# Peptides against a protein of PDB entry 8YVU: the designs that were tried, part 25

Target 1, 39 residues: chain A of PDB entry 8YVU
Amino acid sequence: PQLCYILDAILFLYGIVLTLLYCRLKIQVRKAAITSYEK
Target 2, 160 residues: chain B of PDB entry 8YVU
Amino acid sequence: TWLTVLKKEQEFLGVTQILTAMICLCFGTVVCSVLDISHIEGDIFSSFKAGYPFWGAIFFSISGMLSIISERRNATYLVRGSLGANTASSIAGGTGITILIINLKKSLAYIHIHSCQKFFETKCFMASFSTEIVVMMLFLTILGLGSAVSLTICGAGEEL

## One batch from the design tools (peptide; made by RFdiffusion4, then SolubleMPNN)

Design b1_p10_3_s2 (from b1_p10_3, 7 letters changed)
Fold by OpenDDE base, seed 3:
Structure b1_p10_3_s2 (fold): chain B 39 residues (1-39), chain C 160 residues (1-160), chain D 39 residues (1-39), chain A 10 residues (1-10)
Amino acid sequence: as target 1 above (39 residues)
Amino acid sequence: as target 2 above (160 residues)
Amino acid sequence: as target 1 above (39 residues)
Amino acid sequence: AEDLLQALRQ
């Protein structure tokens, strides 16, 4: 059971990091789309 | 294309594969050091008895290293070697998953048969511990297999 | 303890899905960058 | 990897 909780913590952290990266990337895509539209 | 993406991430995939292999090896070593698997009755540690953490880690490590070397040197002979190693690692990973699933089923069956309501019983504790370790190894093996398959696809694409 | 294993499975699946989405988004960013460079 | 790090810093 303790190992399960450790794994949960690792996976949770991984999920948070990926979510943040995804959000940042999404913002970049939006910025790129806006700049492309202005050209 | 997917092939182009995989090519750009070959180094990352190789590193991931090596890391996965090292983690598997560490877990295997720790379990073997703490528990005398040979004296444990039953099939609770069947994956360990089969030596999967050891040979699986070796295969993944070799595959990852070859992939990294192949990417860095960009030589045709190394690409072929990496492809072969990755293919072998993919097969090994698939076999490992099968062994781990079988072990998991046996462990769960053991827990069910003995109605392990008392966690403090040595047999139940060992079965639970085995189950946890097997699950962790299964996840790691899936990750390793994913990296090996990705590298194999990338290598195959380079040969075409 | 059973809940912990279920959580592990959910988090693992979430991680895989996010990884795939991240890869797709990364490809989109690259395509956008290429199109911006061609302009 | 360096480009990735730069992308992370932006």
Scores: peptide ipSAE 0.361, ipTM 0.784, DockQ to the pose 0.180
Fold by OpenDDE base, seed 2:
Structure b1_p10_3_s2 (fold): chain B 39 residues (1-39), chain C 160 residues (1-160), chain D 39 residues (1-39), chain A 10 residues (1-10)
Amino acid sequence: as target 1 above (39 residues)
Amino acid sequence: as target 2 above (160 residues)
Amino acid sequence: as target 1 above (39 residues)
Amino acid sequence: AEDLLQALRQ
């Protein structure tokens, strides 16, 4: 039971980190698209 | 620039494989040190009896190390060696997943047969512990297989 | 205990989906950067 | 690893 909760914590942290990275990458794509449109 | 990015991805995947291998070795060592698997009745630890944590970890470790060395030295023979090791690691990962699924089914069946309502019974505790370890190993094996397959595709692209 | 395993399965699936989406987005960022450099 | 961390911060 305790190992299951540890795994949940690791997977939850991994999910949060990936979500933040995905959001940052999405913002970068939008900035790159805007810069390409202004040129 | 594309080749540099692919090399950086290869190093990251190699490090992930080594980390997965180290975690699998740690779990295998802990289970072998704490539990005498040979004296445990039933197939609850069938994956451990098959030696999967050890040989699987070795394959993933070798594959990861070869991938990192191949990236650093940029030699054609090392690239082919890394591709071969990644392919072998992918096969080992697939076999490991199959063994772990079989072990998981047996462990779940054991829990259902004994109606493990009392967590303090030694047999039920061992079955639950085995199930948790097998699930963790299954997740790690899937991650390792994903990294090995990705490295294999990258290596195949470089040969082409 | 059963809820913990269900949560593990959901978090694992979420992690896989996010990883695939992150890879696709990274490829899109690279394509956008190349297109901007050729112009 | 340091370059990866820098790439993640950018």
Scores: peptide ipSAE 0.379, ipTM 0.789, DockQ to the pose 0.129
Fold by OpenDDE base, seed 5:
Structure b1_p10_3_s2 (fold): chain B 39 residues (1-39), chain C 160 residues (1-160), chain D 39 residues (1-39), chain A 10 residues (1-10)
Amino acid sequence: as target 1 above (39 residues)
Amino acid sequence: as target 2 above (160 residues)
Amino acid sequence: as target 1 above (39 residues)
Amino acid sequence: AEDLLQALRQ
């Protein structure tokens, strides 16, 4: 069924976007930790 | 910098690459165990006939392992080895994607030619199954290539 | 079709896990920002 | 990575 493949594509894109956002947030947390340590 | 971030995630990327390789290998072995590809007419399983799941998995596994070892030991020779392996894995991944796309096109063409409206027809079932496997392998290959490229960029950045 | 549904399940689980991790990281960033502001 | 694993376990 075509719907399954469409769902796969959507979930795949969602996974990529979340991975990128996760990486960005992880960087922000690390930067915040460094700033806190320097104070 | 972006390079610093990639370096910190190098182990994660390596693990992801190994995992992707193992999944590809598992799919390859399952397909070979369930289906006799040699008896299947046409190019529906051209990627499997070329042995892509096997050699691709090997390349990705080696690349991932070398990347992890290189990160842990932080030795110059290991960095070069990892860079070489990741580059080779990236090339292999690109080739694999090309093969899989060609296979996918052939499978889709087969489905259209035979007007596969009935799922229970043996030929149509095989073509559909092949298409699904190829799509899955394509996704896994893209993930593996992404990890290999990321690791290659990290390694190149360390040499500069 | 069955393989498509299996892939959907895997991608769905991956998406859920990433979402949870993203939420946790976001909370950590917020807590770090508040702590930095109070100093 | 170890901190991430610990974060996953918590």
Scores: peptide ipSAE 0.381, ipTM 0.790, DockQ to the pose 0.154
Fold by OpenDDE base, seed 4:
Structure b1_p10_3_s2 (fold): chain B 39 residues (1-39), chain C 160 residues (1-160), chain D 39 residues (1-39), chain A 10 residues (1-10)
Amino acid sequence: as target 1 above (39 residues)
Amino acid sequence: as target 2 above (160 residues)
Amino acid sequence: as target 1 above (39 residues)
Amino acid sequence: AEDLLQALRQ
């Protein structure tokens, strides 16, 4: 049971980090699309 | 740039908030139907006794719905309403997190005091079950708060 | 304990989905960067 | 959002 809770914490943290990274990457894609359109 | 991103994801955040609210309501209903919390001795279910799953879910649902409606209709009055609702939901989420943390601490303390090595005891089982539910609700509440705060920032940016 | 395992499964699935989405987005960013470099 | 979803699907 303790291992399960530890795994939950790790997976939750991983999910948060991935969400942040995904948001950052999405912003980068949008910036790249805007720069290509101005050109 | 951050505001523009938040605007584009506003509908998604609203949907996430509604989903979180629905899950919280479902958990609250299931726990209330299966467990007679009123007869459980101790503060193991203090968050449930406080009614957090219900009022929190209502606030998140209203906030999410208003956010979606505001985004779709693009009306100024709806934007203000959504901002107010999201602010209220953010406060509710923060309060909920606090209550859940307190409940979690009490549940863990109960487990420690009673040396619940034997999970087969009814009290220890209930404490463990409560702890699991509280952790789940805490995660959902954090997600809901994140969405509500994001929507609040987005709404504030539209009014400026 | 059973609820913990269910949560683990949900979080794990969420992590996998986010990872796949992140990978797809990363590929898109790379493609956009290459196209911007060739102009 | 729909255009973004379409862009994510291409």
Scores: peptide ipSAE 0.352, ipTM 0.789, DockQ to the pose 0.188

Design b1_p10_3_s3 (from b1_p10_3, 7 letters changed)
Fold by OpenDDE base, seed 4:
Structure b1_p10_3_s3 (fold): chain B 39 residues (1-39), chain C 160 residues (1-160), chain D 39 residues (1-39), chain A 10 residues (1-10)
Amino acid sequence: as target 1 above (39 residues)
Amino acid sequence: as target 2 above (160 residues)
Amino acid sequence: as target 1 above (39 residues)
Amino acid sequence: AEELLRALKE
């Protein structure tokens, strides 16, 4: 049971990191789209 | 377009595969060092008895390394070698998943039959521990298989 | 312990979905960059 | 790929 909770913590951390990276990438896409529209 | 994306991520997938292999090897080594799997009654550690964490880790590691080397050197002979290694790794991963699922079913059945509500009993503790390790190994194997398949598709696309 | 394994499965699925979404978003960024370069 | 990674880190 303790190992299961450790795995949960690792997977949870991984999910948070991926979510942050996804958000950053999404913001970059939006910025690129805005820049392309202004040209 | 998907092939192009996979080609660009080939190194990343290779690194992920190596990392997965190393983690699997570490878990296998730790379990073998702490537990006398051969002396454990039943098929709770059937995946470990089959040696999957070891040979699977080796195949994934070799496949990942070859993929990274192939991408860096951009040599045609390395691309073919990587394709072969990735294909072998994909087959190994599929076999490993099957073994792990069987082991998981046996472990769960053992827990159910013995009514292992009290995890303080040695056998129940071992079965629970095995189940946890098998689940971790299963997740890692799925990730490794995904990377190996992706690399195989990428390599096949380069040969065409 | 059963709840822990269920949580592991959910977190694992979430990780896979996020990885796929990240890949798709990365492709979109690349397409946007190519389009911007051709203009 | 390295340039893209750098661009992603910025």
Scores: peptide ipSAE 0.342, ipTM 0.797, DockQ to the pose 0.196
Fold by OpenDDE base, seed 5:
Structure b1_p10_3_s3 (fold): chain B 39 residues (1-39), chain C 160 residues (1-160), chain D 39 residues (1-39), chain A 10 residues (1-10)
Amino acid sequence: as target 1 above (39 residues)
Amino acid sequence: as target 2 above (160 residues)
Amino acid sequence: as target 1 above (39 residues)
Amino acid sequence: AEELLRALKE
């Protein structure tokens, strides 16, 4: 059971990090799309 | 800007908040249906006795719905209403986290006092189950609070 | 313990979905960057 | 946003 809780913590942290990275990447895609439309 | 990004994700955050609220409500109802919390000795289910899954779910659901409606209609009165609801949901989420942490501490203390090495003992099983439910509720509450805070920041940015 | 494993499964699934979305988004950013350099 | 989400799901 202790291993399960540790895994939960790791997966939770991973989920948060991926969410932040996804948000950043989405912003980059949007910026790239805007720059391509202005050209 | 970060505010523009948050505005674009407002609907997603609102949906996430509603989903989190529904999951919390489902867990609350399941626990109440399976266990008679009133007959359980101690404060293992103090968060449930306080009715947190119910009122927390209501606050998060209302906040999420108002945020979605506010984004779609783009009316000033809806923006203010959404901001108010999100602020209330953020406060409720913070209070819920506090209650859940206290409950978690009590549950852990109970497990330590009774040296629950054998999960087959009824008291130890109940304490372990309570701890697991509280942890799950805590994670869901943190997610809900994060969405509510994000929506609050977005709404505040629109009023400026 | 069973609830912990259920949570692990949900978090794991969430992590996989986010990873796939992140990879797709990263490929899109790369394609957009290449097209902007060719123009 | 919904179209983008659909495009991401496809």
Scores: peptide ipSAE 0.359, ipTM 0.794, DockQ to the pose 0.167
Fold by OpenDDE base, seed 3:
Structure b1_p10_3_s3 (fold): chain B 39 residues (1-39), chain C 160 residues (1-160), chain D 39 residues (1-39), chain A 10 residues (1-10)
Amino acid sequence: as target 1 above (39 residues)
Amino acid sequence: as target 2 above (160 residues)
Amino acid sequence: as target 1 above (39 residues)
Amino acid sequence: AEELLRALKE
């Protein structure tokens, strides 16, 4: 049971990091699209 | 497009594979050091008895190392070698997953048969511990297999 | 303990999905960058 | 890749 909770913590952290990275990439894509539209 | 992406991430995939292999090896070593699996009755540690944490880790490590070396040197002979190693590692990973699934089924069956409501019973504790370790190993094996397959696809694309 | 394993499975699936989405988004960013460079 | 990572961090 303790190992399961440790794994949960690791996976949760991984999920948070990926979510943040995804959000940042999404913002970059939006910025690039806006810049392309203005050209 | 997918091949190009995989090629760019080949080094990352190789590192991930090596890391996964090392973690599996560490878990195997720890379990073998704490528990004398040979004296444990039952099939709750069947994956360990089969030596999967060891040979699987070796295969993944070799595959990852070869992939990294192949990428760095960009030599045709190394690419072929890496492809072969990655293919072998992929097969090994698949076999490992199968063994782990079988072990999980046996462990779960054991827990069910003995109605392990009392966690403090030695047999139930061992079965629970085995289940937890096998689950972790299964996740790691899936990650390793994913990296090996990705590297295999990348290598195959370079040969075409 | 059963809840922990369920959580592990959910988090693992979430991690896989996010990884795939991240890869797709990364490809989109690269395509956008190439298009911007050609302009 | 490293430049991209830096750009992502900015």
Scores: peptide ipSAE 0.332, ipTM 0.787, DockQ to the pose 0.210
Fold by OpenDDE base, seed 1:
Structure b1_p10_3_s3 (fold): chain B 39 residues (1-39), chain C 160 residues (1-160), chain D 39 residues (1-39), chain A 10 residues (1-10)
Amino acid sequence: as target 1 above (39 residues)
Amino acid sequence: as target 2 above (160 residues)
Amino acid sequence: as target 1 above (39 residues)
Amino acid sequence: AEELLRALKE
């Protein structure tokens, strides 16, 4: 059971990091779309 | 477009593959040091008896290193070598997954048959521990295979 | 202990999905950057 | 990768 909890912690951390990166990329895509629309 | 993305991430994938291999090797070494698998009856540790953590780690490490070197030096002969190594690593990974799945099935069957509600029994503890390790190794092997396949596709794209 | 394994499976699937989405967004950002550079 | 990480931080 301890190994399972360790794996959960690692996967959870990985998920948080990926979510943050995804949000940042989504913001960049939106900025790029706005810039292209103004042209 | 996908090939271009894979090419840019080739070094990262190679590093990930090496890291995965090292983790697998570490787990294999720890298990072999703590448990005398040769004296354990049954197929609970069949993946370890087959030596998968060792040879799998070697194949993935070699594949990852070759991929990194190939990317850095950008030499045609290294690209071909990396492609071959990644292909071999992909095959090894697939074989490893198969072995691990078989081991997992046997371990789960053992737990089910013995109705391991009492964790204080040595056999139940070992079966549970084996299941946990096998699951972890399975995840690592899937990650390694994914990286090896990605590197193989990238290398094949560079030769075209 | 069963809940831990279920959580691991969910987190693993989540990680895979996020990785794929991240890759797709990264490609979109790159395409947008190329389009902006050509203008 | 490092340049990408920097670009992501900006």
Scores: peptide ipSAE 0.357, ipTM 0.788, DockQ to the pose 0.174

Design b1_p10_3_s4 (from b1_p10_3, 7 letters changed)
Fold by OpenDDE base, seed 3:
Structure b1_p10_3_s4 (fold): chain B 39 residues (1-39), chain C 160 residues (1-160), chain D 39 residues (1-39), chain A 10 residues (1-10)
Amino acid sequence: as target 1 above (39 residues)
Amino acid sequence: as target 2 above (160 residues)
Amino acid sequence: as target 1 above (39 residues)
Amino acid sequence: AEELLRALRQ
């Protein structure tokens, strides 16, 4: 049971990190698209 | 395009593979140190009896290392060697997954047969512990296999 | 204990999906960057 | 790739 909770914690952390990275990339794509539209 | 992405992430995939291998090896070592698997009745630790945490980790580690070296040196002979190693590691990973699934089924069956409502019974505790460890190893093996397959596809793409 | 394993499965699936989405987004960013460079 | 990573971290 304890090992399961440890795995949950690791996977949860991984999910959070990936979500943050995804959000950052999405923002970058949006900025790039805006810049391309202004050119 | 997909191949290009994989090529750019080869080093990362290799590192991930090595890390996964090391974690598997650590788990295997810990289990072997704490439990005398040879004296445990039944097939609760069949994956450990087969030595999967050890040989699987070795294969993944070698594959990852070769992939990293191949990427860094960018030599044709190393690329081929890495491709071969990654292919072998992928096969080993697939075999490992199969073994782990079988072990998991046996462990679950054991728990069901003995109606392990009392967690404090030694046999039930061991079966539960085995199940947990096997699940963890299964996840790690899937991750390792994913990295190995990705590296294999990347290497194959470079040869084409 | 059973809930923990279910959570592990969900988090694992989430991690895989996010990884795929991240890869796709990264490809889009690269394509956008190339297009911006050609302009 | 490293430059891109730096750009991503900005």
Scores: peptide ipSAE 0.329, ipTM 0.785, DockQ to the pose 0.222
Fold by OpenDDE base, seed 4:
Structure b1_p10_3_s4 (fold): chain B 39 residues (1-39), chain C 160 residues (1-160), chain D 39 residues (1-39), chain A 10 residues (1-10)
Amino acid sequence: as target 1 above (39 residues)
Amino acid sequence: as target 2 above (160 residues)
Amino acid sequence: as target 1 above (39 residues)
Amino acid sequence: AEELLRALRQ
């Protein structure tokens, strides 16, 4: 049971990190699109 | 386009594969050190008895290392070697998943049959522990297989 | 304990989906960069 | 790849 909770914590942390990276990447895509539109 | 993307991520996939392999080895070592699997009744640790954590980890490690080396040196002979290793790792991963699923089913069946409500019973504790470890290994194996397949596709694309 | 395993499955699925989305977004960023370079 | 990694870190 304790190992299951440890795994949950690791997976949860992984999910948070991926979400943050995804958000950062999405912002970069938006910035690139705006720059392309202004040219 | 997809091949190009996978090629650019080949090193990352290789590192992920090596990491997965190391984690599998660590789990295998811990289980073998703490539990005498040979004396455990039933097929609760069938995946461990088959030696999957060890040979699977070796295959994934070799595949990952070859993929990294192939990407860094950009040599044609290394590309072929990496393709072969990744293909072997993909097959090993698929076999490992099958073994782990079978082990998981047996472990769950054991828990159900013995009505393991009290985790303090040695047999029930072992079955529960096995189930947890098998689930972790299953997840890692799926990740490793995904990496190996991706690397195989990249290698095949480079040969064409 | 059963809830823990269910949570593991959900978190794992979430991780896979996020990884796929991240890959797709990365491809989009690359395509945008190529298009910007050709202009 | 290294340039891309640098771009991702910015």
Scores: peptide ipSAE 0.340, ipTM 0.791, DockQ to the pose 0.196
Fold by OpenDDE base, seed 2:
Structure b1_p10_3_s4 (fold): chain B 39 residues (1-39), chain C 160 residues (1-160), chain D 39 residues (1-39), chain A 10 residues (1-10)
Amino acid sequence: as target 1 above (39 residues)
Amino acid sequence: as target 2 above (160 residues)
Amino acid sequence: as target 1 above (39 residues)
Amino acid sequence: AEELLRALRQ
């Protein structure tokens, strides 16, 4: 059970990091789309 | 376009593969150091008895290193070597998954047969520990196989 | 312990889905950048 | 990869 909790912590951290990266990437896509529209 | 994307991520996939290999090696060495697997009754640690964490880690490490070197030097002989290593790593990963699934089934069957209601019983504790380690190894092996297959596809695309 | 294994499965699935979405979004960013360069 | 990481940090 302790190892299971450690794995949960790692997977949870991984999920948070990926979510943050996804949000940043989504913002970049929006900025790129706006720049393309202004040109 | 997909091949181009995989080529750009080749270094990242190689690093991921090396990291996966190192984690597998660490788990293997820790288990072998803490537990005397040879004296454990049953096939609870069949994957460890087969030496999968060791040879699998070696294959993944070699594949990852060759992929990184091939990307940096862009030499034809290194590309072929990386493709060969990635193919070998993919085969090793598939074999590892099979061994781990068999081990998982045996561990679960052991827990069921002995009606492991008491966590503090030595046999039940070992079976539970084995199950947890096997699940972790299975996840790592799937990640390693995914990276190896991706690198193999990338290498095959470069040869065409 | 059973709840821990269920949580592991959910977090693992979440990680896979996020990885796929991240890859798709990364491709979209690249396509947007190429389109901006051609204009 | 380093340039990409820098671009991701901006």
Scores: peptide ipSAE 0.345, ipTM 0.783, DockQ to the pose 0.174
Fold by OpenDDE base, seed 5:
Structure b1_p10_3_s4 (fold): chain B 39 residues (1-39), chain C 160 residues (1-160), chain D 39 residues (1-39), chain A 10 residues (1-10)
Amino acid sequence: as target 1 above (39 residues)
Amino acid sequence: as target 2 above (160 residues)
Amino acid sequence: as target 1 above (39 residues)
Amino acid sequence: AEELLRALRQ
């Protein structure tokens, strides 16, 4: 049971980090698309 | 640029907030239906006694709905209303987190005092169940608060 | 303990979905970068 | 945004 809570914490942190990275990457894709359109 | 991103994700954040609120409401309802919290000794379910799952869910739902409507209609009065609702939801979320943390501490203290090694004891089972529910509610509340704060920032940026 | 496992399942699923989305997005960024370099 | 989300899901 304690291991389950530890896993929850790790997965939660992982989810937050991935969400932030996904947002950043999405912005990069959008910027790249805009740059490609202007060329 | 960040404000623009938040504006584009406003609907998503609103939906997330509503979903979080609904899940919290469901958990609250289930707990209240299965357990007679009023007859449980101690403050293991203090967050439920305070009615947090209910009023918190209402605030988050209203905030999310107003945010979605505001984005769709692009009316100034709706933007202000959404900002107000999101601010209120953010405050409610913060208060909810505080209540849940207090409840979690009490539950953990209870488990520690009773040396709950065997889950078959009713008191230990209830304390463990409470702890699990509180942790889940805490995570959901954090998600809801994050969405509400994001929407608040987005709304504030639109007023500038 | 059962609720913890349910939370683990939800977080795990969320993590998998985000990872897949991140990978797809990363591939898109790479493709966009290559296209930009060739122009 | 919805079209982009659909495109991402495809």
Scores: peptide ipSAE 0.352, ipTM 0.786, DockQ to the pose 0.176

